# Peptides against a protein of PDB entry 7K3S, part 20

Target 1, 60 residues: chain A of PDB entry 7K3S
Amino acid sequence: MEELSGKPLSYAEKEKLKEKLAFLKKEYSRTLARLQRAKRAEKAKNSKKAIEDGVPQPEA

## One batch from the design tools (peptide; made by RFdiffusion4, then SolubleMPNN)

Design b2_p13_6_s2 (from b2_p13_6, 4 letters changed)
Fold by OpenDDE base, seed 5:
Structure b2_p13_6_s2 (fold): chain B 60 residues (1-60), chain A 13 residues (1-13)
Amino acid sequence: as target 1 above (60 residues)
Amino acid sequence: MTEEEKKEKEERE
């Protein structure tokens, strides 16, 4: 077990770490929402193409 | 209470 022999983080360093974590959580959530929207848009495009190509969509 | 004030209180008991 590596001893976390790091100097105790100052209050200002702890707050900067909290801000970085909040930023990373926000960017993760934004990226996840973008990915989910892209997947929904792809499904909607594939659905429209299958109707246009006369292929019976398998009922989900 | 800073961590130093906690340590000073614990050393005084």
Scores: peptide ipSAE 0.030, ipTM 0.480, DockQ to the pose 0.005
Fold by OpenDDE base, seed 1:
Structure b2_p13_6_s2 (fold): chain B 60 residues (1-60), chain A 13 residues (1-13)
Amino acid sequence: as target 1 above (60 residues)
Amino acid sequence: MTEEEKKEKEERE
């Protein structure tokens, strides 16, 4: 861990960093939810296709 | 001087 051997951050700089961190956490959560939805949609498409093709679904 | 007043003073400096 590089100790940030820098001047102590001002209150305003700490608040800006907290806001930026909150924003990044929100965008991460949004992106993760989108990825999970996409994976569920892909599984649901593959399940429909394998039923249509008469292929036994591997129980996953 | 509350902790909030100290923070507001540090933001103004």
Scores: peptide ipSAE 0.027, ipTM 0.592, DockQ to the pose 0.006
Fold by OpenDDE base, seed 4:
Structure b2_p13_6_s2 (fold): chain B 60 residues (1-60), chain A 13 residues (1-13)
Amino acid sequence: as target 1 above (60 residues)
Amino acid sequence: MTEEEKKEKEERE
């Protein structure tokens, strides 16, 4: 266990952590947008299939 | 010179 020596982080260490956090937030937003696109594409496929199978679509 | 540029310069010294 590296003891988190309660030494205050240097300015450079804080900036490096801010950059890492900004990168992670960007990748999270990209992943969320991909997930939302996939869910919309799945809903659209299920809607087409239920029309082809003669099943009434639940209006959402 | 922004406050961030001042802090980055002070840490190099």
Scores: peptide ipSAE 0.031, ipTM 0.595, DockQ to the pose 0.007
Fold by OpenDDE base, seed 3:
Structure b2_p13_6_s2 (fold): chain B 60 residues (1-60), chain A 13 residues (1-13)
Amino acid sequence: as target 1 above (60 residues)
Amino acid sequence: MTEEEKKEKEERE
């Protein structure tokens, strides 16, 4: 384990890192939800297009 | 390893 040979983080630095971590977790969850929505919307568009073009949907 | 994880490891040796 690489000893983080750095000075112990101050209380203020620890709190700032907790805030950053909470922010990153929130943005990750938002991005994941956006990605899942985009993937569902793409599947729905591709399904609609393949019905219109008469092409058999590949069963996934 | 947090300071708490270090203490828990030291109490286990």
Scores: peptide ipSAE 0.029, ipTM 0.503, DockQ to the pose 0.007

Design b2_p13_6_s3 (from b2_p13_6, 6 letters changed)
Fold by OpenDDE base, seed 1:
Structure b2_p13_6_s3 (fold): chain B 60 residues (1-60), chain A 13 residues (1-13)
Amino acid sequence: as target 1 above (60 residues)
Amino acid sequence: MTEEEREERRKRE
């Protein structure tokens, strides 16, 4: 356990941590949405190639 | 001036 030095965080430090947490949550959500869009675009490219190559798509 | 100090001032007006 790293001793996060047992001084209570000041109000200003707590608000700064809340701002950082809100920012990090926003960037996480943006990154996740980008990743999901990329995976969907990859699947859509692979499905087009599989149709051109005459491979029957398994109906999902 | 923290946001808390600003809110406390608004409660005294």
Scores: peptide ipSAE 0.049, ipTM 0.613, DockQ to the pose 0.007
Fold by OpenDDE base, seed 3:
Structure b2_p13_6_s3 (fold): chain B 60 residues (1-60), chain A 13 residues (1-13)
Amino acid sequence: as target 1 above (60 residues)
Amino acid sequence: MTEEEREERRKRE
């Protein structure tokens, strides 16, 4: 692990890093929620199709 | 004022 042997971050750099981290966490949570919604929608589409086609669903 | 700036201030007093 490279020790971050950099100069101590200024207050402004620490706050900017906190803002970036908060933004990144928000975008991660949004992306995760979109992915989970997409997976649920895909499962619901595949379940409707399998009911219509009379094909047994593979248990995942 | 960060905790670090507060600690540096305490080291100068």
Scores: peptide ipSAE 0.049, ipTM 0.594, DockQ to the pose 0.006
Fold by OpenDDE base, seed 4:
Structure b2_p13_6_s3 (fold): chain B 60 residues (1-60), chain A 13 residues (1-13)
Amino acid sequence: as target 1 above (60 residues)
Amino acid sequence: MTEEEREERRKRE
């Protein structure tokens, strides 16, 4: 096991990690927004189906 | 001058 022994990250290594973390946070937020939109769309479909199945067809 | 600004300057020398 390479001991991750204790060498303080250089300024440049810290900046590169900050950039990677900012990128990952952005992609996480994008994915979360997509998931929340999909869940809202699913709920809207299920509510529409419940209305279509629960409205007695007006007898002609 | 933050510690970060001091490190950035030291890396340009």
Scores: peptide ipSAE 0.053, ipTM 0.632, DockQ to the pose 0.006
Fold by OpenDDE base, seed 5:
Structure b2_p13_6_s3 (fold): chain B 60 residues (1-60), chain A 13 residues (1-13)
Amino acid sequence: as target 1 above (60 residues)
Amino acid sequence: MTEEEREERRKRE
């Protein structure tokens, strides 16, 4: 096991880690928004199909 | 000059 030499991260290394964290948070939020949009689009397709098939929409 | 390099210099004086 390489001892993660407990050397305090330089300012530049800390900033690089902050940038990486900000990037990952942005990609997570984009993926979540895409998933939510996909679920809404699926619900809307199923609703249209149920109307076309003459199935009474369960009133929400 | 890192803080570590500055401390190492102070230990050699």
Scores: peptide ipSAE 0.028, ipTM 0.513, DockQ to the pose 0.005

Design b2_p13_6_s4 (from b2_p13_6, 5 letters changed)
Fold by OpenDDE base, seed 5:
Structure b2_p13_6_s4 (fold): chain B 60 residues (1-60), chain A 13 residues (1-13)
Amino acid sequence: as target 1 above (60 residues)
Amino acid sequence: MTEEEKREREKRE
């Protein structure tokens, strides 16, 4: 474990960390939204294929 | 530490 040498971060270092955190939160939210869209698109494709294959859709 | 936070600390010493 590198001891986080207890030097208080400068104002500039704190702002850089806030910017990095805001960026990472934005990219996480974008990735989550892509995953949710992909799952919905997969469900919609499987439902279309089930209709084509004559398989009764499970009533929701 | 902002310059203001530095001044507030210097008033408490």
Scores: peptide ipSAE 0.039, ipTM 0.562, DockQ to the pose 0.006
Fold by OpenDDE base, seed 1:
Structure b2_p13_6_s4 (fold): chain B 60 residues (1-60), chain A 13 residues (1-13)
Amino acid sequence: as target 1 above (60 residues)
Amino acid sequence: MTEEEKREREKRE
Protein backbone atom coordinates (compact mmCIF):
# COMPACT_ATOMS: atom_id res chain seq x y z
CA MET B 1 0.00 0.00 0.00
CA GLU B 2 1.63 3.28 -1.04
CA GLU B 3 1.19 5.52 1.98
CA LEU B 4 -0.17 8.70 0.39
CA SER B 5 2.62 10.85 1.90
CA GLY B 6 0.40 13.93 2.28
CA LYS B 7 -1.09 15.94 5.14
CA PRO B 8 -4.07 14.01 6.60
CA LEU B 9 -7.28 15.35 5.05
CA SER B 10 -9.53 17.20 7.49
CA TYR B 11 -12.94 15.72 8.33
CA ALA B 12 -14.59 18.41 6.17
CA GLU B 13 -12.33 17.55 3.19
CA LYS B 14 -13.07 13.81 3.60
CA GLU B 15 -16.84 14.48 3.70
CA LYS B 16 -16.61 16.77 0.63
CA LEU B 17 -14.72 14.00 -1.22
CA LYS B 18 -17.35 11.40 -0.16
CA GLU B 19 -20.15 13.69 -1.44
CA LYS B 20 -18.27 14.23 -4.73
CA LEU B 21 -17.67 10.47 -5.09
CA ALA B 22 -21.38 9.73 -4.44
CA PHE B 23 -22.35 12.34 -7.06
CA LEU B 24 -19.89 10.94 -9.64
CA LYS B 25 -21.13 7.35 -9.00
CA LYS B 26 -24.72 8.55 -9.60
CA GLU B 27 -23.77 10.34 -12.85
CA TYR B 28 -21.78 7.28 -13.98
CA SER B 29 -24.81 5.02 -13.37
CA ARG B 30 -27.11 7.44 -15.27
CA THR B 31 -24.66 7.60 -18.19
CA LEU B 32 -24.26 3.80 -18.24
CA ALA B 33 -28.07 3.36 -18.27
CA ARG B 34 -28.29 5.89 -21.16
CA LEU B 35 -25.58 4.00 -23.10
CA GLN B 36 -27.34 0.65 -22.53
CA ARG B 37 -30.68 2.14 -23.71
CA ALA B 38 -28.96 3.61 -26.78
CA LYS B 39 -27.36 0.20 -27.64
CA ARG B 40 -30.76 -1.53 -27.20
CA ALA B 41 -32.43 1.10 -29.41
CA GLU B 42 -29.72 0.61 -32.08
CA LYS B 43 -30.16 -3.20 -31.94
CA ALA B 44 -33.95 -2.72 -32.23
CA LYS B 45 -33.51 -0.43 -35.30
CA ASN B 46 -31.13 -2.92 -36.94
CA SER B 47 -33.60 -5.72 -36.13
CA LYS B 48 -36.49 -3.83 -37.79
CA LYS B 49 -34.31 -3.18 -40.87
CA ALA B 50 -33.28 -6.87 -41.12
CA ILE B 51 -36.98 -7.93 -40.92
CA GLU B 52 -37.79 -5.41 -43.70
CA ASP B 53 -34.89 -6.84 -45.79
CA GLY B 54 -36.37 -10.39 -45.31
CA VAL B 55 -33.37 -11.71 -43.27
CA PRO B 56 -34.36 -14.22 -40.53
CA GLN B 57 -33.17 -12.86 -37.15
CA PRO B 58 -31.23 -15.33 -35.00
CA GLU B 59 -33.20 -15.47 -31.72
CA ALA B 60 -30.87 -14.26 -29.01
CA MET A 1 -16.73 14.37 14.36
CA THR A 2 -15.18 10.95 13.62
CA GLU A 3 -13.62 8.81 16.37
CA GLU A 4 -10.19 9.58 14.80
CA GLU A 5 -10.88 13.34 15.13
CA LYS A 6 -11.81 12.79 18.82
CA ARG A 7 -8.51 10.89 19.42
CA GLU A 8 -6.54 13.67 17.68
CA ARG A 9 -8.24 16.30 19.91
CA GLU A 10 -7.48 14.24 23.07
CA LYS A 11 -3.76 14.07 22.01
CA ARG A 12 -3.59 17.90 21.78
CA GLU A 13 -5.05 18.54 25.29
Scores: peptide ipSAE 0.065, ipTM 0.633, DockQ to the pose 0.006
Fold by OpenDDE base, seed 4:
Structure b2_p13_6_s4 (fold): chain B 60 residues (1-60), chain A 13 residues (1-13)
Amino acid sequence: as target 1 above (60 residues)
Amino acid sequence: MTEEEKREREKRE
């Protein structure tokens, strides 16, 4: 376990952490958008199947 | 110290 040296982070270390946080926020938003597209695609598949099976769709 | 504070310090030297 590297002891988190109780030394205040340098300016350069803080900027590297800000860049890393911005990158992680971007990857999170991309993953969330993929999940939302997958859920919409699943709803659209279930809707098509229920029309083929003659089952009334639950209104949205 | 922000980069702006660093630039202001470098202008006073």
Scores: peptide ipSAE 0.060, ipTM 0.621, DockQ to the pose 0.006
Fold by OpenDDE base, seed 2:
Structure b2_p13_6_s4 (fold): chain B 60 residues (1-60), chain A 13 residues (1-13)
Amino acid sequence: as target 1 above (60 residues)
Amino acid sequence: MTEEEKREREKRE
């Protein structure tokens, strides 16, 4: 086992990493929600276009 | 090793 013999992080470095991780988790969740909304909007556009073009939608 | 484990080790030296 390679000992990850990195110098033990100080309390202040650990707290800074926790804050950074909390921030990154929040931004990830926000980005994921935007992506999910975009995918739903794309599916809704494609379904509207398929109806307009007279193509039978596959029943979901 | 938590800060607490470090403090407990330092009390045993």
Scores: peptide ipSAE 0.051, ipTM 0.577, DockQ to the pose 0.006

Design b2_p13_7_s1 (from b2_p13_7, 4 letters changed)
Fold by OpenDDE base, seed 5:
Structure b2_p13_7_s1 (fold): chain B 60 residues (1-60), chain A 13 residues (1-13)
Amino acid sequence: as target 1 above (60 residues)
Amino acid sequence: PEVNPNPKEIEVP
């Protein structure tokens, strides 16, 4: 664990860091949800194409 | 690579 060798953060600096972290957590969750939706949509397109091409669907 | 849905929480001390 790197020792946080620095001046103690002021109350205002701590609150500004908490706000930045909350924003970054929100953008991360939004991006992750978009990625998961894109992967599901790709799997659904590939499965539809496999049915049209007469390929047996892999069980679950 | 699997994307971790739960990154370690960074606490501000």
Scores: peptide ipSAE 0.112, ipTM 0.749, DockQ to the pose 0.026
Fold by OpenDDE base, seed 2:
Structure b2_p13_7_s1 (fold): chain B 60 residues (1-60), chain A 13 residues (1-13)
Amino acid sequence: as target 1 above (60 residues)
Amino acid sequence: PEVNPNPKEIEVP
């Protein structure tokens, strides 16, 4: 096991890393929710077009 | 690649 022989981070450095991690977790969740909405909107658009074009809907 | 909805929690020690 490589001992992480780094100097221990100061309290202020640890708090700054916690704040950065909390921000990145929030932006990840926001981006994931946007991606999931986009995929659902694409499925809904393709379903509407397939009904308009008379194509059999793929079963769910 | 599937997007993992639950990234492992990174704890800062």
Scores: peptide ipSAE 0.101, ipTM 0.749, DockQ to the pose 0.026
Fold by OpenDDE base, seed 1:
Order: sequence, then C-alpha cells, then structure tokens
Structure b2_p13_7_s1 (fold): chain B 60 residues (1-60), chain A 13 residues (1-13)
Amino acid sequence: as target 1 above (60 residues)
Amino acid sequence: PEVNPNPKEIEVP
C-alpha cells in the first residue's frame, strides 16, 4: 500500500471533497436508475413484439 | 459491462 505522502488537506479542502463525493454518488444513483428504467422499457417493448410475432394464428 | 449498484463507500479522511 503506497502511503499517499500528500500534503495534509485543510478542513475546507476535505469539506469540498465530501460535497463533491456526495454529488457524484447522487449522479451515479440517478444514472443507474435511468439505465435500469431504460432496460425495463426495452424488455417491455421486446415482449410486446414477441407476443405480436409469436401468436400462431389458430388455423380456421 | 456489469454496473455495480453498490460501489464501495469512499470516505474522505
């Protein structure tokens, strides 16, 4: 484990990084929810097509 | 690519 021998962060720098991390976590969750919704919508479109293409008409 | 729903919690020290 390389000890990050970086300069100690000031209190204000730490708070700014916490705010940035909270923002990035929120945008990640938002993007993930959008992706999951898109995948569900795609599956729902494909299932409707599979029902339309996959009913063998009963031979009359 | 599989999307991890639970990224490891990153703490700021």
Scores: peptide ipSAE 0.106, ipTM 0.750, DockQ to the pose 0.024
Fold by OpenDDE base, seed 3:
Structure b2_p13_7_s1 (fold): chain B 60 residues (1-60), chain A 13 residues (1-13)
Amino acid sequence: as target 1 above (60 residues)
Amino acid sequence: PEVNPNPKEIEVP
């Protein structure tokens, strides 16, 4: 059991780490939301193609 | 790969 006997972080260092974690959590959530929107947009494109391939174009 | 929406809460000690 390696005690990570690093010097106890000062209050200011702890608050700076909390701020950094809050920022990283926010950027993670933004990236996740972008990924979810991209996956939904891909599904919506695939469903539109399935409708276009399934509708006989009226012979003009 | 499933993206975990809830990364483990990292507590700052």
Scores: peptide ipSAE 0.105, ipTM 0.751, DockQ to the pose 0.024

Design b2_p13_7_s2 (from b2_p13_7, 5 letters changed)
Fold by OpenDDE base, seed 3:
Structure b2_p13_7_s2 (fold): chain B 60 residues (1-60), chain A 13 residues (1-13)
Amino acid sequence: as target 1 above (60 residues)
Amino acid sequence: PVVNPNPREIEVP
């Protein structure tokens, strides 16, 4: 049973890891929000195209 | 040396 008793991280190392985790969570949330907006924009383009193909433009 | 950033929390007897 290899003790993964890695040396207890110093307070400074723990705070640095917390900061890194907070940064990574922020960048993940930003990326997820971009992906969700892209998927919504794609769906909105496809729905506009389906409306344009389904409505006879009045000849003027 | 672990520099405790809060030396005031070690003084409660």
Scores: peptide ipSAE 0.062, ipTM 0.643, DockQ to the pose 0.007
Fold by OpenDDE base, seed 5:
Structure b2_p13_7_s2 (fold): chain B 60 residues (1-60), chain A 13 residues (1-13)
Amino acid sequence: as target 1 above (60 residues)
Amino acid sequence: PVVNPNPREIEVP
């Protein structure tokens, strides 16, 4: 176990780290939601193309 | 607002 042999962080340093962590968590969640939406949109395009290629045109 | 538990660690400028 690495000994955390650093000087104890001041109250101000701890609050600044909490703010940075909250910001990073928000940006991560926003990016993840965009990625999930993009993957769903891609899957929906591929499924529509598979339905269009799988309907036999009624022979006239 | 998170209250500072150690008000003596605020370096007054």
Scores: peptide ipSAE 0.093, ipTM 0.728, DockQ to the pose 0.009
Fold by OpenDDE base, seed 2:
Structure b2_p13_7_s2 (fold): chain B 60 residues (1-60), chain A 13 residues (1-13)
Amino acid sequence: as target 1 above (60 residues)
Amino acid sequence: PVVNPNPREIEVP
């Protein structure tokens, strides 16, 4: 195991890293929610089109 | 003054 023989981060550097991590987690959650909404909207669009085209819906 | 909540991290002057 390479001992990470770096100087210990100062308290201020640790708090700045915690803030960056909290920001990145928030942006990840927002992006994931957008992706899930897009997939649901695509499924709903495809279901509407399949009804219009007379194709049997696969039961849920 | 930023109060360090970790009493084990003594800032050496």
Scores: peptide ipSAE 0.081, ipTM 0.716, DockQ to the pose 0.009
Fold by OpenDDE base, seed 1:
Structure b2_p13_7_s2 (fold): chain B 60 residues (1-60), chain A 13 residues (1-13)
Amino acid sequence: as target 1 above (60 residues)
Amino acid sequence: PVVNPNPREIEVP
C-alpha cells in the first residue's frame, strides 16, 4: 500500500482548494440549470407542434 | 494581520 506521503497542505493551499471547489460547484449548478432550461424549452416546442399537428381539422 | 484559524499548521517554507 503506497502511503500517500503527500506533504501536508498549507493553510493557503487548503483555502485555494476550497475556492476552486466552490467555483466548480457554481459552474456545475449553472450548467445544470442551463441543461434543464434547454430540456424544458424543447418539450414546450414539441408540445406546441404536437397540438398543431394533432388537431384533426374539422372537415367542413 | 490574517488570523490563522488553525494555529497547529506550521507554515513550512
Scores: peptide ipSAE 0.089, ipTM 0.732, DockQ to the pose 0.008

Design b2_p13_7_s3 (from b2_p13_7, 4 letters changed)
Fold by OpenDDE base, seed 2:
Structure b2_p13_7_s3 (fold): chain B 60 residues (1-60), chain A 13 residues (1-13)
Amino acid sequence: as target 1 above (60 residues)
Amino acid sequence: PVVNPNPKEIEVP
């Protein structure tokens, strides 16, 4: 039986862990927003190439 | 509130 005999976390240790968790959630949300922007930019680059290969140059 | 990612360990005396 693994004794979960960790000393009960003090109030200060619990607040420190809440702050670390809040920071990690913020950095996660920032990273997701960057990833979503990068994926949109990649799709916009790929769509420009697909249009450029599909338009016959106007011969005139 | 600026959350410091590393609150310096307050040495509990």
Scores: peptide ipSAE 0.073, ipTM 0.709, DockQ to the pose 0.014
Fold by OpenDDE base, seed 1:
Structure b2_p13_7_s3 (fold): chain B 60 residues (1-60), chain A 13 residues (1-13)
Amino acid sequence: as target 1 above (60 residues)
Amino acid sequence: PVVNPNPKEIEVP
């Protein structure tokens, strides 16, 4: 087991890391929500085109 | 949860 021979982080360093982790989690969730919205919008555009191109021409 | 009442800023030299 490599002993993590790093000096123990101060209380202030730990709080700064917690804040950074909270920020990164928020930005991840925001990015994921944006990606999911984009994918839904693409699917909604493609479904409208598939309905417009998928009208069976009435056989005259 | 043991709240340490004195977070002394340990000045890292």
Scores: peptide ipSAE 0.072, ipTM 0.690, DockQ to the pose 0.008
Fold by OpenDDE base, seed 5:
Structure b2_p13_7_s3 (fold): chain B 60 residues (1-60), chain A 13 residues (1-13)
Amino acid sequence: as target 1 above (60 residues)
Amino acid sequence: PVVNPNPKEIEVP
């Protein structure tokens, strides 16, 4: 275990780190939602192509 | 708003 033997962060430094973490969490969630939308759009394109190619859709 | 419990002035050098 690396001992984080650094000087204790000031209150202001801790708040700045919390703000940065909140920003990064927001950008992560936005990116994840974009990725999920892209994967759904790809699946929908592949399903349309499978119907056109006469491939039986697996019933879920 | 989280109130700072210790407003001791950080002397900025």
Scores: peptide ipSAE 0.069, ipTM 0.686, DockQ to the pose 0.009
Fold by OpenDDE base, seed 3:
Structure b2_p13_7_s3 (fold): chain B 60 residues (1-60), chain A 13 residues (1-13)
Amino acid sequence: as target 1 above (60 residues)
Amino acid sequence: PVVNPNPKEIEVP
């Protein structure tokens, strides 16, 4: 049972840590949203290619 | 751990 014998964080240090955690959670959520948009855009590009390769261009 | 609701503001002298 390792005693977390670190000096108790001051109130200010705890609030700073909460702020930092909130910031990191926000950046993480933004990164996830970007990744999800990128994956959707990739699927939409692949579906557009599959439609373009599947429609015989009417010879004009 | 009882969270003391009064963090004594460390009066910096």
Scores: peptide ipSAE 0.064, ipTM 0.677, DockQ to the pose 0.008

Design b2_p13_7_s4 (from b2_p13_7, 5 letters changed)
Fold by OpenDDE base, seed 1:
Structure b2_p13_7_s4 (fold): chain B 60 residues (1-60), chain A 13 residues (1-13)
Amino acid sequence: as target 1 above (60 residues)
Amino acid sequence: PVVNPNPKKIEVP
């Protein structure tokens, strides 16, 4: 087992890491929500086109 | 009361 020969993080360093992790989780959630919105918007555009291109031309 | 955030620093007098 590699002993993690790093000096134990101070209380202040641990709180700073917790804050950074909370920020990164928030930015991840924001990015994921943006991606999901973009994918839904793309699907909604493609479904409108598929309805417009999928109208059978009335055979004359 | 100053809450010492590190209970592992008992400065023994």
Scores: peptide ipSAE 0.051, ipTM 0.632, DockQ to the pose 0.007
Fold by OpenDDE base, seed 3:
Structure b2_p13_7_s4 (fold): chain B 60 residues (1-60), chain A 13 residues (1-13)
Amino acid sequence: as target 1 above (60 residues)
Amino acid sequence: PVVNPNPKKIEVP
């Protein structure tokens, strides 16, 4: 058992760590939402292209 | 470890 004998973080250090964790969780959630939108946009582009390639353009 | 819920109010003189 390695004693995590690091000096007990001060109250201020703990609050700063909580703030950093909240910030990182927020940035992570924003990044995930961006990734999900990008994947949806890619699927929507691929479906539009599949519809465009599947409609015979009426020769004018 | 009992977390003391009173971080010393620094009494400013």
Scores: peptide ipSAE 0.062, ipTM 0.654, DockQ to the pose 0.008
Fold by OpenDDE base, seed 5:
Structure b2_p13_7_s4 (fold): chain B 60 residues (1-60), chain A 13 residues (1-13)
Amino acid sequence: as target 1 above (60 residues)
Amino acid sequence: PVVNPNPKKIEVP
């Protein structure tokens, strides 16, 4: 365990870290939503192709 | 606006 034996962060340093964390969380959520949309679009293309190829869709 | 997560301290001379 790395001991966080650093000097206490100032109020301004803590606010800067909160801002950085909020930015990273926003970019993560944006990237995740893009990935989920891409996977759904791929599944929808594969299902359309399976219908065209006469493959019975697995009923869920 | 894309907030820059690393504002360089502009050292004003």
Scores: peptide ipSAE 0.061, ipTM 0.621, DockQ to the pose 0.014
Fold by OpenDDE base, seed 4:
Structure b2_p13_7_s4 (fold): chain B 60 residues (1-60), chain A 13 residues (1-13)
Amino acid sequence: as target 1 above (60 residues)
Amino acid sequence: PVVNPNPKKIEVP
């Protein structure tokens, strides 16, 4: 087991890692919200198509 | 009191 005897991170290095983590959490949440909107839009399109294909148009 | 989070970086004025 190589002991990764890495020097303890400085305060500035810890703050830089917190900033990176906050950025990644924000981008993750944005991507997740986009995916959830896409899945809802696909379900809405499929439900509209199923109604349009399953209702005989009233012959005018 | 503003606690300096790095006691090893006292900028001496």
Scores: peptide ipSAE 0.054, ipTM 0.648, DockQ to the pose 0.008

Design b2_p13_8_s1
Fold by OpenDDE base, seed 2:
Structure b2_p13_8_s1 (fold): chain B 60 residues (1-60), chain A 13 residues (1-13)
Amino acid sequence: as target 1 above (60 residues)
Amino acid sequence: ELEEAREKLKEEE
């Protein structure tokens, strides 16, 4: 067993780490929501292009 | 990052 060669975290250190973890989880969720919106927008653009390329231009 | 957070807490005591 590798002894975790670090003094036990104080109560204040543990609370600061919980706050940092909560912040990182919030920023992760925000970034994931942005990525999901971008992927939906890309799929919508590709679907519009496939419809436009499938309409025969009226020969004038 | 985690180690820098420990050092900054010791400087505030």
Scores: peptide ipSAE 0.096, ipTM 0.735, DockQ to the pose 0.010
Fold by OpenDDE base, seed 5:
Structure b2_p13_8_s1 (fold): chain B 60 residues (1-60), chain A 13 residues (1-13)
Amino acid sequence: as target 1 above (60 residues)
Amino acid sequence: ELEEAREKLKEEE
């Protein structure tokens, strides 16, 4: 049994930790949304390259 | 991590 030898957190300390946790959850969600957007943009670029490689050059 | 957060809170009081 690790005695959590730390004094119990005050009400104010608990509220500040809840605020920090809410902030971290918000930043996580923003980062995830950016990653999903980046993956969609990469897929769109790769699809554009596949179309460009599939256009026969007009023989002059 | 949680212990460092306690110390920082105690320095801000």
Scores: peptide ipSAE 0.098, ipTM 0.728, DockQ to the pose 0.010; fails the geometry check
Fold by OpenDDE base, seed 4:
Structure b2_p13_8_s1 (fold): chain B 60 residues (1-60), chain A 13 residues (1-13)
Amino acid sequence: as target 1 above (60 residues)
Amino acid sequence: ELEEAREKLKEEE
């Protein structure tokens, strides 16, 4: 069993990892907000097309 | 805050 007893991370290394994690959480939230806007835009396009084609919209 | 963290990272190289 290879001892994954990596040296305890220094205070500086822990703070650098916290910063990287905060950055990744920010990029995740930005990407999620873009996805939600894209889904709303798709629903709005499908709604306009259903009115133009005379097709009843599925209640979602 | 982010600028002070970049300066500290540059002193450790």
Scores: peptide ipSAE 0.062, ipTM 0.700, DockQ to the pose 0.011
Fold by OpenDDE base, seed 3:
Structure b2_p13_8_s1 (fold): chain B 60 residues (1-60), chain A 13 residues (1-13)
Amino acid sequence: as target 1 above (60 residues)
Amino acid sequence: ELEEAREKLKEEE
């Protein structure tokens, strides 16, 4: 058991940890939104390919 | 980063 025998976090340390936590939550939400957008874009590309494979391209 | 931030705070005490 790591002894939590550290001095009680100062007010300034607690605020700095809150700011770091807020930053990490923001970056997590941004990354999650990018992942969800990528999955939607992949599904849209696969749906477009299924339509294109169903339409005979007019030979040029 | 968190450790460097604790070290700087110990230098101000």
Scores: peptide ipSAE 0.083, ipTM 0.714, DockQ to the pose 0.009

